# Peptides against a protein of PDB entry 4N78, part 12

Target 1, 186 residues: chain A of PDB entry 4N78
Amino acid sequence: HFQVICRLLGYQGIAVVMEELLKVVKSLLQGTILQYVKTLMEVMPKICRLPRHEYGSPGILEFFHHQLKDIVEYAELKTVCFQNLREVGNAILFCLLIEQSLSLEEVCDLLHAAPFQNILPRVHVKEGERLDAKMKRLESKYAPLHLVPLIERLGTPQQIAIAREGDLLTKERLCCGLSMFEVILT
Target 2, 155 residues: chain B of PDB entry 4N78
Amino acid sequence: MAELQMLLEEEIPGGRRALFDSYTNLERVADYCENNYIQSADKQRALEETKAYTTQSLASVAYLINTLANNVLQMLDIQASQLRRMESSINHISQTVDIHKEKVARREIGILTTNKNTSRTHKIIAPANLERPVRYIRKPIDYTILDDIGHGVKW

## One batch from the design tools (peptide; aimed at target 1 R173 C176, target 2 G110)

Design b1_p11_3 (made by RFdiffusion4)
Pose (drawn by RFdiffusion4):
Structure b1_p11_3 (pose): chain A 186 residues (1-186), chain B 155 residues (1-155), chain P 11 residues (1-11)
Amino acid sequence: as target 1 above (186 residues)
Amino acid sequence: as target 2 above (155 residues)
Amino acid sequence: SSIFTKYYKPL
């Protein structure tokens, strides 16, 4: 699903959705969640020690039950507090997962562009062979496929300018050195 | 474009009227052969001149049509090439617009991004100078090696 | 230059 969502939305669609999800998270954190956090903070026990081991685990469980009774009995703890937090969590997961799908989408696009952009994989080296001397030979094999230099040789200035721009857009992807989840959290 | 204007404004309309002139002039020439036969004292001679005019009328109508047909074809060939150049120009404009829309979309998502500081190195990196193997040499106990450290006491 | 060009690294 995320793979399809990435393809159909593109960069502009994904960007707006992320910007809008930030507005939703802001609305919830500074809104209903903040209201309920302030309210439950008062219902909270002002102080609460962690009992020594001596008291034993059963007595510690009884102590926490008593100290946190008002939290355990709070009627809207699930239907409101947990629900709102779940929505914020899902919004964060969407941003993370959608970025991962975009990365996969970009890397695949780059793999098909590599033949037309003079990008060769490492070649096997037998005895008496140097990669330096061989990679350059392989580059000659795929020389007719190098798009930008061919158009600069036979193309019109208009075709050349357009080729240069398209070549730049094809080789520059977010997965080459950019990320978003960090900015989302910040 | 100059050859097209010449075809559209003069040579086609002109060659076309020259055809209409043939329409009117031939009906005159048909009457003249009938009159020249009637006045003619020599019926055989007047028939041979009618035949001459018939053959000449045929050669003329075939020539006028051929000339006009070549002009119409040249016009269509030129117009076909115009559409070929126009489509090429429209395609470039389209590619340009696509590049622009993409730049706008990338600029929009670029706000939500930062550099991912990732690097690549080796599993093991040996030091530039490996530790020299130090030979063992016996030397006596020396109770004076600390004399220079702090407030020493020489003996 | 754009952020894509500033931080571009070939894979």

Design b1_p11_3_s1 (made by RFdiffusion4, then SolubleMPNN; from b1_p11_3, 4 letters changed)
Fold by OpenDDE base, seed 3:
Structure b1_p11_3_s1 (fold): chain B 186 residues (1-186), chain C 155 residues (1-155), chain A 11 residues (1-11)
Amino acid sequence: as target 1 above (186 residues)
Amino acid sequence: as target 2 above (155 residues)
Amino acid sequence: ESLFQKYYRPL
């Protein structure tokens, strides 16, 4: 699903969605969640000492339950605050999954473009074979597929310009050095 | 443009008119040949004359058709060339717009990105033994493996 | 001259 979303939205659509999600998250954090956190801080026991181990596990549990009774009985905490936290969590996860999906699509694009951009994989060399000779043979084999040199030789000036720009845009991808998720966490 | 206009407005219509006129003329020639053969005392000569007119008529029609056909072909070639030029221009504009849109989109998403901290991840030392590229054999995904995992109603 | 031109005479 996330791959389909990435394909459908493209860079621009993803940017818009991410910006809106960030606004929503900010609104939730600075609004409702902050208010509940402040309220919780006010009702939090100022002094909560560790009970003696002699009370045993049940007694210790009852002690903490009693100390936190006002928090546990705060019904709006479960229905509203925790729901908002889930929404924030879902938004963060959404952003993560979108970035991962986008990175996969970009890598696929790079791999598909590689033969046309003179980007050749390192080939396995059997014992007794020279890597250089094999690579040179591979380069020679794929040389006719190099798009930019081909268009530079046969194309109009306008076509050459477009080909060069297209080549650059194909090579420059977010996955090569950029992260969106780090910005979202910030 | 002038050549195409001449073909469309003058040469091709003219050729079609000439061919139509030829039809009328051929009918007259046929009538002449028939009457000449009936009235002539020398039937052999009249027949030879008819043969000559027939040959000439066929050659004339063939010439008219050939000329018209060539003019139509020339017209179509010119039009095809014009269409190719228009297509090239449209494609160039389209590509330019697409590149521009892509650049804008990349700038927009770029604002939401930061440089990946290339942690000094240890150079992935390529394993010394390059695994032989295992020929990818597409195994069909057996979806039946999932049949037992869900609360699906076994009918 | 095309063969057609050689034999073409307007009728």
Scores: peptide ipSAE 0.066, ipTM 0.768, DockQ to the pose 0.006
OpenDDE base, seeds 1, 2, 4, 5: peptide ipSAE 0.045, 0.055, 0.055, 0.064; ipTM 0.771, 0.778, 0.779, 0.774

Design b1_p11_3_s2 (made by RFdiffusion4, then SolubleMPNN; from b1_p11_3, 5 letters changed)
Fold by OpenDDE base, seed 4:
Structure b1_p11_3_s2 (fold): chain B 186 residues (1-186), chain C 155 residues (1-155), chain A 11 residues (1-11)
Amino acid sequence: as target 1 above (186 residues)
Amino acid sequence: as target 2 above (155 residues)
Amino acid sequence: MSLFEKYFRPL
């Protein structure tokens, strides 16, 4: 689904969706969640220390349950605050999954374009093979597919300009050095 | 442009008219040959004349058809060439627009991005005083305490 | 400015 969304929206559509999601998240955080957090801070026990380990896990759990009983029983916390937190969480996950999906699409595009752009993978050298000879053979094999040099030789000035621009746009992708998700987390 | 116009407006219509006129003329020649054969005392001569007229008429029609066909083919070739040029121009414009749109889109999404940084994981600071290992006594955990925790259902 | 930055960063 996320791959389809990425393909449908493209960079522009993704940008718009991400921007709107950020607005929604900001609104939730600065609005309802902030208000509940402030209220929770006011009712939070003044002193809540870690119990001794001798109480064991059940005793520790009971201790915290007792200390936080009023908070846990606060109905609006479950129905409103936790719901808003889920919405924020979903938005974050959505952004993450969109970025991951987009990165996969971009990597695929880069891989598909690589033979046409003289970008060759590092070839595994078996015992007895020379890396240089193998790479040279590979370069020679794909040399006829080099798009920009081919168009520079055979194309019109306009075609050459488009080919160069297209080559550059094909090589440069978000996945090469940029992250949207990191912006969302700040 | 002028050649295509001449073919469309003059040569091809003219060729079609010539073929139509040829049809009418062939009918007249046929009538003549029939009457000549009936009225002639020398049937062999009349037959040879008919053969001559038939051969001439067929040759004329064949020539007209060939000329018209060649003109139509030439017209189609010119039109095909024009269409290819138009297609090339449209493709060039389309590609230019697409590149521009792509650049705009990339700038827009770029505003929402930052350089990939390895986030410094907060080092979990171990407490300075390691509590003495107390012998672990396994007590049964009552999980029913958690039954009321985690219903994400809006009541 | 890298070509990458040129296309993905506002001028």
Scores: peptide ipSAE 0.046, ipTM 0.786, DockQ to the pose 0.132
OpenDDE base, seeds 1, 2, 3, 5: peptide ipSAE 0.028, 0.024, 0.039, 0.033; ipTM 0.772, 0.779, 0.772, 0.793

Design b1_p11_3_s3 (made by RFdiffusion4, then SolubleMPNN; from b1_p11_3, 4 letters changed)
Fold by OpenDDE base, seed 5:
Structure b1_p11_3_s3 (fold): chain B 186 residues (1-186), chain C 155 residues (1-155), chain A 11 residues (1-11)
Amino acid sequence: as target 1 above (186 residues)
Amino acid sequence: as target 2 above (155 residues)
Amino acid sequence: MSLFEKYYRPL
């Protein structure tokens, strides 16, 4: 689903969605969540010491349940605050998954374009074969597919300009050095 | 441009008129042949003359059609060439617009990006002073404290 | 001379 979303929206659509999600997250954090956190801080027990381990897990749990009874019984915390936190979490996950999916699509595009852009994979050399000779043979094999040089030789000035720009845009992808998710976490 | 104009305005209309005139002429020839055959004492001669006119008429019409057809084909070839040029121009504009849109989109999404932090694998510099291995004496966890907790089967 | 030109006679 995320791959399809990435394909449908493209860079522009993804940007818009991400911006709006950031606004929503900001609104949730600075609004409802902040208010509940402030309220919780006010009602939080001033002294909450860890009970002795000798009381065992049930006794410790009962102790904390008693100390936090007012917080636990606060119904709005569960229904509103935790829901908002879940929404924030979902938004973060959404952004992560979109970025990952976009990166995969970009990598695929790069791989598909590679033969046409004189980007050749490093060939595995068997024992006894010269890497240089194998690479030269590979280069010669794919030389006719080099799009920009081909258009420079046969195309109009306008076509050459478009081909060069297209080549540049194909090579420059977000996955090569940029992260959206890091911005979201910040 | 001049050639196409000549084809459209003069040659093709002229050819169509010639065919129309030929039709009228053929009707006259047919009438002549019919009357000639009826009035002629030598029916064989009249028939041979009719055959000759028929052959000539067919040849004439065939020539006119061929000429007109060639002119129409030439016109279509010129128009096809013009359409190809127009298509090329439209494609160029389309590609330019697409590239521009892509650049704009990339700028927009770029605002939402930062440079990937190359996780410098911090070489875990082994601390120079190997703290003497404090012999971790595992005190056995006394699990008997849990024996009374739960609904398990007391052996 | 095309065949048409050779045999064409205006009516």
Scores: peptide ipSAE 0.055, ipTM 0.777, DockQ to the pose 0.005
OpenDDE base, seeds 1, 2, 3, 4: peptide ipSAE 0.049, 0.046, 0.050, 0.051; ipTM 0.776, 0.780, 0.774, 0.763

Design b1_p11_3_s4 (made by RFdiffusion4, then SolubleMPNN; from b1_p11_3, 4 letters changed)
Fold by OpenDDE base, seed 5:
Order: structure tokens, then sequence, then C-alpha cells
Structure b1_p11_3_s4 (fold): chain B 186 residues (1-186), chain C 155 residues (1-155), chain A 11 residues (1-11)
């Protein structure tokens, strides 16, 4: 689904969605969540010491349950605050998955374009074969597919300009050095 | 341009008129042949003349049709060439617009990006004091503890 | 001479 979304929206659509999600997250964090956190801080026990480990896990749990009873019984915390936190979490995950999906699409595009852009994979050399000779043979094999040089030789000035710009846009992808998710975390 | 105009305004209309005139002439020839055959004492001669006129008429019409057809084909070839040129121009414009849109889109999404922190894989500096490898004696996991848990067929 | 040229005589 995320791959399809990436294909349908493209860079522009993804940008718009991400911006709106960031606005929503900001609104949730600075609004409802902040208010509940402030309220919780006010009702939080001033002294909450760790019980002795000798009471075991059940005893420790009961201790905290008793100390936090008022918070646990606060129904709006579960229905509103935790829901908003879930929405924020979902938004973050959505952004992550979109970026990952976009990166995959970009990598695929790069791989498909590679033969036409004189980007050749390193060939596995069997024992006894010279890497250089094999690479040269590969280069010669794919030389007729090099789009920009071909158009420069046969095309009009306008076609050459378009081909060069297209080549550049094909090579420059977000996955090569940029991250959206890091911005969201920030 | 001049050639196409000549074809459209002069040659093709002229050819159509010639065919129309030929039709009228053929009718006259047919009438002549019929009358000649009826009035002639030598029916065989009249028939041979009719055959000759028929052959000539067919040849004439065939020539006119061929000429007109060639002119129409030439016209269509010129028009096809013009359409190809127009198509090429439209394609160039379209590609230019697409490139522009892509650049704009990339700028927009670029605002939402930062440089990937290449996590320098910190060389795991092997701690200088290699703690003596505590010989991990793998105690075999006794799975028999689980034998009584579940509805499995006891062999 | 094309066949057409040879036999074409305007009626």
Amino acid sequence: as target 1 above (186 residues)
Amino acid sequence: as target 2 above (155 residues)
Amino acid sequence: MSLFQKYYRPL
C-alpha cells in the first residue's frame, strides 16, 4: 500500500501529506497531550520511592498501583490522552514507512536507469579473469545504450538540453543522501 | 506550403472536375456507340469501333483516377509530415513542463529533508583488556520441561 | 513510357 501511495502521490503529494501530518502532530502535542501531561504532573505523588526488591514483582506492582490509583482511574487519560498518543505514533510510523517505500522506488529507478547512464555494476571475476578486461567488455556492450551521448550525437539542441536535465534528475534522488524521517524526529 | 496549396486548390479540384467531365463524355460516347451500331449496316465494324472506344475510355478514366490518387497521396504525405512536426513540438513542450514540475516537487519535498547522518560505524575498539573468554559452556536446553505442556500425542 | 502515357488520349 505504501509503495502504491508513493507512486500515486509523487514527490509533491508526499510533501503535502508530510507537512499536514507534521501540523497534526504538533497540534496534538502542544494541545491535548500537553494539557494532560500538566494535569498529571500536578496530581503525581510528590514522593514515589522504589520499594524494596524483597517484596517481589507483585508487591512492587501493587505498591505503584496504589500510589497511582487516581491516575489509573482517570478515564479521560485512557480515552483521550492515550488515543492522541496513538495518533502521534501512527503518524510517525506512517512517515517512516512512506520514506522507506519512497527509497525503494528511487533505488529501483536508479537501477533501471543505470545501464543508460553508464553506471555498471562491479562484475564478479572468476579466478583467472582480469577485472579490467571484463569491465571493458561490459562497457563496450552497453556503450550504445548511453542515452545522453547518443542524443548529443543525433539529437537537436532542445533534445540535448532535455536529455541532460533528465539525466541529472534521474541521478539525484533523495535516497542518495537525504532523510525526511530525521526531520520528523527532530 | 506552396506545394500543398497547389494540390488543394488546383490539382485535386482539377482532377475531380476532369473525372466529372469524363463521365459526361463517356455517356456521349455510349450514346454514339449505340446509335452507330443500330444504324450501321456493318454490325461487326460497329462492334469493333465500340470495343476501341471502350478500351480508350477505360484507359482515360484509369489515368485520371491514377493522377488524382497520386495527388491525394502526395497531399496526405505533406499533411502527415506537418502533423509529425507539430507532434514533435508538443512533445518538447510537454517534456519541458514535466521537468519543471519535477523540479518544483523536489524543492518542496527537499524542505522536509535533512542530510542523512552517516552513522560512522564507530570502530568497535576491542577493549584493551580482553577479558579471558569465559568458556561459554552451553548447557543443553532441557526441552523435557515442556513435554507436559500441551495436547501433543504422547508416544 | 508508362502504359498510361501510351494509351491516354483525352476523350
Scores: peptide ipSAE 0.055, ipTM 0.784, DockQ to the pose 0.005
OpenDDE base, seeds 1, 2, 3, 4: peptide ipSAE 0.046, 0.046, 0.055, 0.047; ipTM 0.783, 0.780, 0.775, 0.784

Design b1_p11_4 (made by RFdiffusion4)
Pose (drawn by RFdiffusion4):
Structure b1_p11_4 (pose): chain A 186 residues (1-186), chain B 155 residues (1-155), chain P 11 residues (1-11)
Amino acid sequence: as target 1 above (186 residues)
Amino acid sequence: as target 2 above (155 residues)
Amino acid sequence: PSLSTFEPPPP
């Protein structure tokens, strides 16, 4: 699903959705969640020590049950507090997962562009062979496929300018050195 | 474009009227051969001149049509090339717009991004100078090696 | 690497 969502939205669609999800998270954190956090903070026990081991685990469980009774019995703890938090969590997961799908989408695009952009994989080296001497030879084999230099050789100025822009857009992808989840959290 | 204007404004309309002139002039020439036969004292001579005019009328109508047909074809060939050049220009404009729309989309998502500081190194990196193997040499106990440290006491 | 197509416009 995320893979399809990434393809249909594109960069512009994904960006707007992320910007809108930030507005939703902001609305919830500064809104209903904040209201209920302030309210439950008062219902909270002002102080709560962690009992020594001596008291034993059963007595510690009884102690936490009494100290946190009002939290355990709070009627809207699930239907509201947990619900709102779940929505914020899902919004964060969407941003993370959608960025991962975008990374996969970009890397595949780049793999198909490599033949037309003079990008060769490492070649096997036998005895008496140097990669330096061989990689250059392989580059000659795929020389007719190098798109920008061919158009600069036979193309019109208009075709050349357009080729340079398209080549730039094809080789520059977010997965080459950029990320978003960090900014989302910040 | 100059050859097209010449075809559309003069040569086609002109060659066309020259065809209409043939329509009117041939009906005159048909009457003249009938009149020249009637006035003719020599019926066989007047027939041979009618034949001459018939053959000339045929050669003329075929020539006028051929000339006009070549002009119409040249016009269509030129117009076909115009569409070929125009499509090429429209395609470049389209590619340019696509590049722009993409730049706008990437600028929009670029706001939500930062550098991912990732690097690549080796599993093991040996030091520039490996530790020299130090030979063992016996030396006596010396109770004076600390005399210079702090407030020593020499003996 | 510098990725110019993802650079935000200046204020």

Design b1_p11_4_s1 (made by RFdiffusion4, then SolubleMPNN; from b1_p11_4, 5 letters changed)
Fold by OpenDDE base, seed 1:
Structure b1_p11_4_s1 (fold): chain B 186 residues (1-186), chain C 155 residues (1-155), chain A 11 residues (1-11)
Amino acid sequence: as target 1 above (186 residues)
Amino acid sequence: as target 2 above (155 residues)
Amino acid sequence: MELPMFKPPPP
């Protein structure tokens, strides 16, 4: 699903969605969640020490239940605060999954474009073969596919310009050095 | 452009008119040949004249049709060439627009990105002295150590 | 790797 979303939205659509999600997350964090956290801090016992282990698990539970009674009885915490936290969590996960899906798509694009951009895979050298000779052979094999040099030789100035820009657009991808998710986490 | 215009406005319509006029003329020639054959005392001569007129008429019509056909073909070739040029131009514009849109999109999404901290994989410098794995003797966690920290509520 | 196309235009 996320792959399809990435393909449909493209960079533009993803940017818009991410911006809106960031706004929503910010609104939730600075608004309702902050208010609930402040309220919780106010009702939180100032001193909550661990009871003695001699009271056993039931006694310890009862102790904490008593100390946190006001928090436990705060019905809005479960219904509103936790829901907002889920929404934030879902938004974060959505962003992560979108970035991952986008990265996969970009990598695929880079791999598909590689033969046309003089990017050769590292050839596995069997015992006894020279790596350099194999690489040279591979280079020679794919040389006719180098699109930009081909167009520079045979194309019109307009075609050359488009080819160069297209080549640059193909080479520069977010996955090469940029992260959206890191921005979302800050 | 001038050649196409000449074909469309002058040569092709002119050729069509010429064919139409040729039809009328052929009818007159036919009538003449028929009457000439009926009235002529020398039927053999009249027949030979009719054959000559028929051959000439057919040649004339064939020429007119061929000329018109060639003009139409030339017109179509010019139009096809123009369409190809237009297509090329449209494609160029389309590609330029797409590249521009992509650049805009990339700038927009770029605002939402930061440089990947290539965590320099700190070369885990294996400490030279492999400290002998101190046999982790699982000492039972003495939970009694925590007994002095908690003021338990005496029920 | 610097990705110029994703960078905002210089101010």
Scores: peptide ipSAE 0.203, ipTM 0.814, DockQ to the pose 0.658
OpenDDE base, seeds 2, 3, 4, 5: peptide ipSAE 0.203, 0.199, 0.191, 0.186; ipTM 0.815, 0.813, 0.810, 0.815

Design b1_p11_4_s2 (made by RFdiffusion4, then SolubleMPNN; from b1_p11_4, 3 letters changed)
Fold by OpenDDE base, seed 3:
Structure b1_p11_4_s2 (fold): chain B 186 residues (1-186), chain C 155 residues (1-155), chain A 11 residues (1-11)
Amino acid sequence: as target 1 above (186 residues)
Amino acid sequence: as target 2 above (155 residues)
Amino acid sequence: PYLPVFEPPPP
């Protein structure tokens, strides 16, 4: 599902969606959630001493339950505040999954483009084979597929310019060094 | 353009008219040959004359057809060349627009990104045995596991 | 070879 969303939206669509989600999250955090947090801070017991360990775990739990009874029983906290927190969580998860999906798509694009961009995988050399000879053979095999040099030789100046720009855009991907999710967490 | 116009307006219509006219002429020749053979006392001479006219008529028609065909082929070649040039131009514009759109999109998403602090996470030493890129069987990621998270929205 | 258009004999 997220792959389809990434493909459908593209970079621009993803950017727009993420910006709007960030606005929504900010609004929820600075608005409703902040108000509830302030209210909770006001009703929080001013002095909550650690109960004596002699009460045991049940007694300690009961003590804290009593101290927080007003908070736990606050109906709006259970319904509205927790719902808003769930919405924030869902938004964060959505952003994470979109970024992961996009990264996968980008990696796939890079892999598919590699033979046309003179990017050859390191071939495992069996014992006794010269790595250099095998790499040279691979290079020779894929040399005709190098798109930019081919177009530079056979294409018009306009085609060459487009090919170079396309090549650059193909090589430069977010997955190579950029993270959106880190920005969201900050 | 001038050559194409000449082909379309003058040469091809002219050639077609010539062929239609030749049909009428051939009918006249046939009638002549038939009457000449019937009326002639020397049937052998009449036959030889008919053969001569037949050969000449066939050659003439063949010439007209060949000329017309060549003109049509030339016209089609010129038109095909024009279409190819137009297609090339459209493709160039389309590609330029696509590249521009992509650049804009990348700028927009770029503002939402930060550099991955590659802390020296241990070089994921690519296992020495880079297993042959196993055909990445795109296992569809089952996101149903997330249905129970939050509001249970199926994405 | 330029073959002239055949002209029928005059009637």
Scores: peptide ipSAE 0.049, ipTM 0.634, DockQ to the pose 0.005
OpenDDE base, seeds 1, 2, 4, 5: peptide ipSAE 0.040, 0.038, 0.042, 0.040; ipTM 0.652, 0.646, 0.654, 0.653

Design b1_p11_4_s3 (made by RFdiffusion4, then SolubleMPNN; from b1_p11_4, 3 letters changed)
Fold by OpenDDE base, seed 5:
Structure b1_p11_4_s3 (fold): chain B 186 residues (1-186), chain C 155 residues (1-155), chain A 11 residues (1-11)
Amino acid sequence: as target 1 above (186 residues)
Amino acid sequence: as target 2 above (155 residues)
Amino acid sequence: PYLPMFEPPPP
């Protein structure tokens, strides 16, 4: 599903969706969640001493439950705050999945373009074959497919410019060095 | 432009008219030959004259048809060339627009991106043995590195 | 060779 979304939206559509999601997340974090966090901080016990180990694990748990009773019983926390946190979580996950899907699409594009851009895959060398000879053979095999050099030789100046720009755009992908998800996390 | 216009407005219509006129002329020639043969005391001469006129008439008609056909073909070639030029122009504009749109889109999404922290930690362990600089064989871009990125949730 | 346009014989 995410791959289809990425294909359908393209970079522009993804950017728009991501921007809107970021706005929503920001709004949730700076608005409702922040307010709840502030409220929770206000109701937090000012002095929470570590209970004596003598109370054992159950006693310690009961102690903390008692100290946090007001927080646990805060109905709006469960209904509104947690829901908003879920929404934020879903948005983050959505962004992650979109980025991953986009990366896959970009990789596919790079792979498909590679023969036309003089980008050769690393070939497995069989025993007894020289890597250099095999690579040279591969280069020779794909040489006629090198689009930019071909257009530079046969094309008009305008076609050459378009081909170069297209080649550059094809090579430059987010997956090569950029991350959206890191921006979302900051 | 001028050549196409001449073909469409003058040469092709003119050729068609010439063929039509040739039809009427052929009828006249036929009548002449028939009458000449009937009236001539020397039937052999009349026959030879008829043969000559027939040959000339056929040659003339063939020439007119050939000329007209060539003009039509030339017209079609010019039109085809114009269409190809127009197509090329449209394609160029379309590609330019698409590239522009893509650049804009990339700028927009680029604002939402940061550089991937390349963990410096792979200490390029300088291989101790200075193996002779194997000629920089442009290591093919190992796209398999990208295979691990794609193992997200197979949706 | 411009095949002469067949001119009908003069009447």
Scores: peptide ipSAE 0.042, ipTM 0.662, DockQ to the pose 0.005
OpenDDE base, seeds 1, 2, 3, 4: peptide ipSAE 0.035, 0.036, 0.039, 0.034; ipTM 0.667, 0.664, 0.654, 0.672

Design b1_p11_4_s4 (made by RFdiffusion4, then SolubleMPNN; from b1_p11_4, 4 letters changed)
Fold by OpenDDE base, seed 4:
Structure b1_p11_4_s4 (fold): chain B 186 residues (1-186), chain C 155 residues (1-155), chain A 11 residues (1-11)
Amino acid sequence: as target 1 above (186 residues)
Amino acid sequence: as target 2 above (155 residues)
Amino acid sequence: MKLPMFEPPPP
């Protein structure tokens, strides 16, 4: 589904969706969540020391339940705050999955375009074979497929310009060095 | 453009009219040949004359059809060439627009991106002292503790 | 390197 979304929206659509999601997340964080966090900080026990391990896991759990009773009994925490946190979490996950899906699509595009752009795959050299010889053979094999040089030779000036721009657009992808998700996390 | 117009407005309609006129003339010739054969004392001569007219008529119709067909083919070729040129122009415009849209889109999404900091993967300094793998003694999970938890079907 | 095509417009 995310791959389809990426294909349908394209860069522009993804940008719009991400911007809106960021606005929503910001609104949730600075609004409702912040208010609940402030309230939680007020009701948080001032002194909460780790009980001795001798009490065992059940005793430790009971201790924390007692210390956090006011928080556990705060009904709005479960209904509103946790829901908002889920929404934020979902938004983050959505952004992550969109970026991953987009990266996959971009990588596929790059791989498909590679033979036409003089981008040669790393050839696995078996023991005893010269890397240079294999690379030369590969270059020779794909040389006729180089789109820009071909159009430069046979095309009109307008076609050449379009081909060069298209080539550049094909080569430059977000996955090559840019991350949206990192921006979302900051 | 002038050639196509001439074909469409003059040559092809003219050829069609000529064929219709030829049809009418053929009927007249047929009537003449029939009457001539009936009235002629020399039937052999009349027959030879009819053969001559038939041959001439066939040749004329064949010529008219051939001329018209060639004009139609020429018209179609010109139109096909025009369509190809238009297609090329449209494709060029479309590609230009698409490239522009893509550039705009890329700028927009670019605002939402940062450089991938290849965070130098902190060399996971393997702790010098590989703590001897403490033999994981698998304590059997007593699942009976969960028997009282949930809407289990009391057998 | 920031890809030139993805650079935001100058402010």
Scores: peptide ipSAE 0.048, ipTM 0.785, DockQ to the pose 0.669
OpenDDE base, seeds 1, 2, 3, 5: peptide ipSAE 0.024, 0.039, 0.027, 0.028; ipTM 0.756, 0.773, 0.750, 0.763

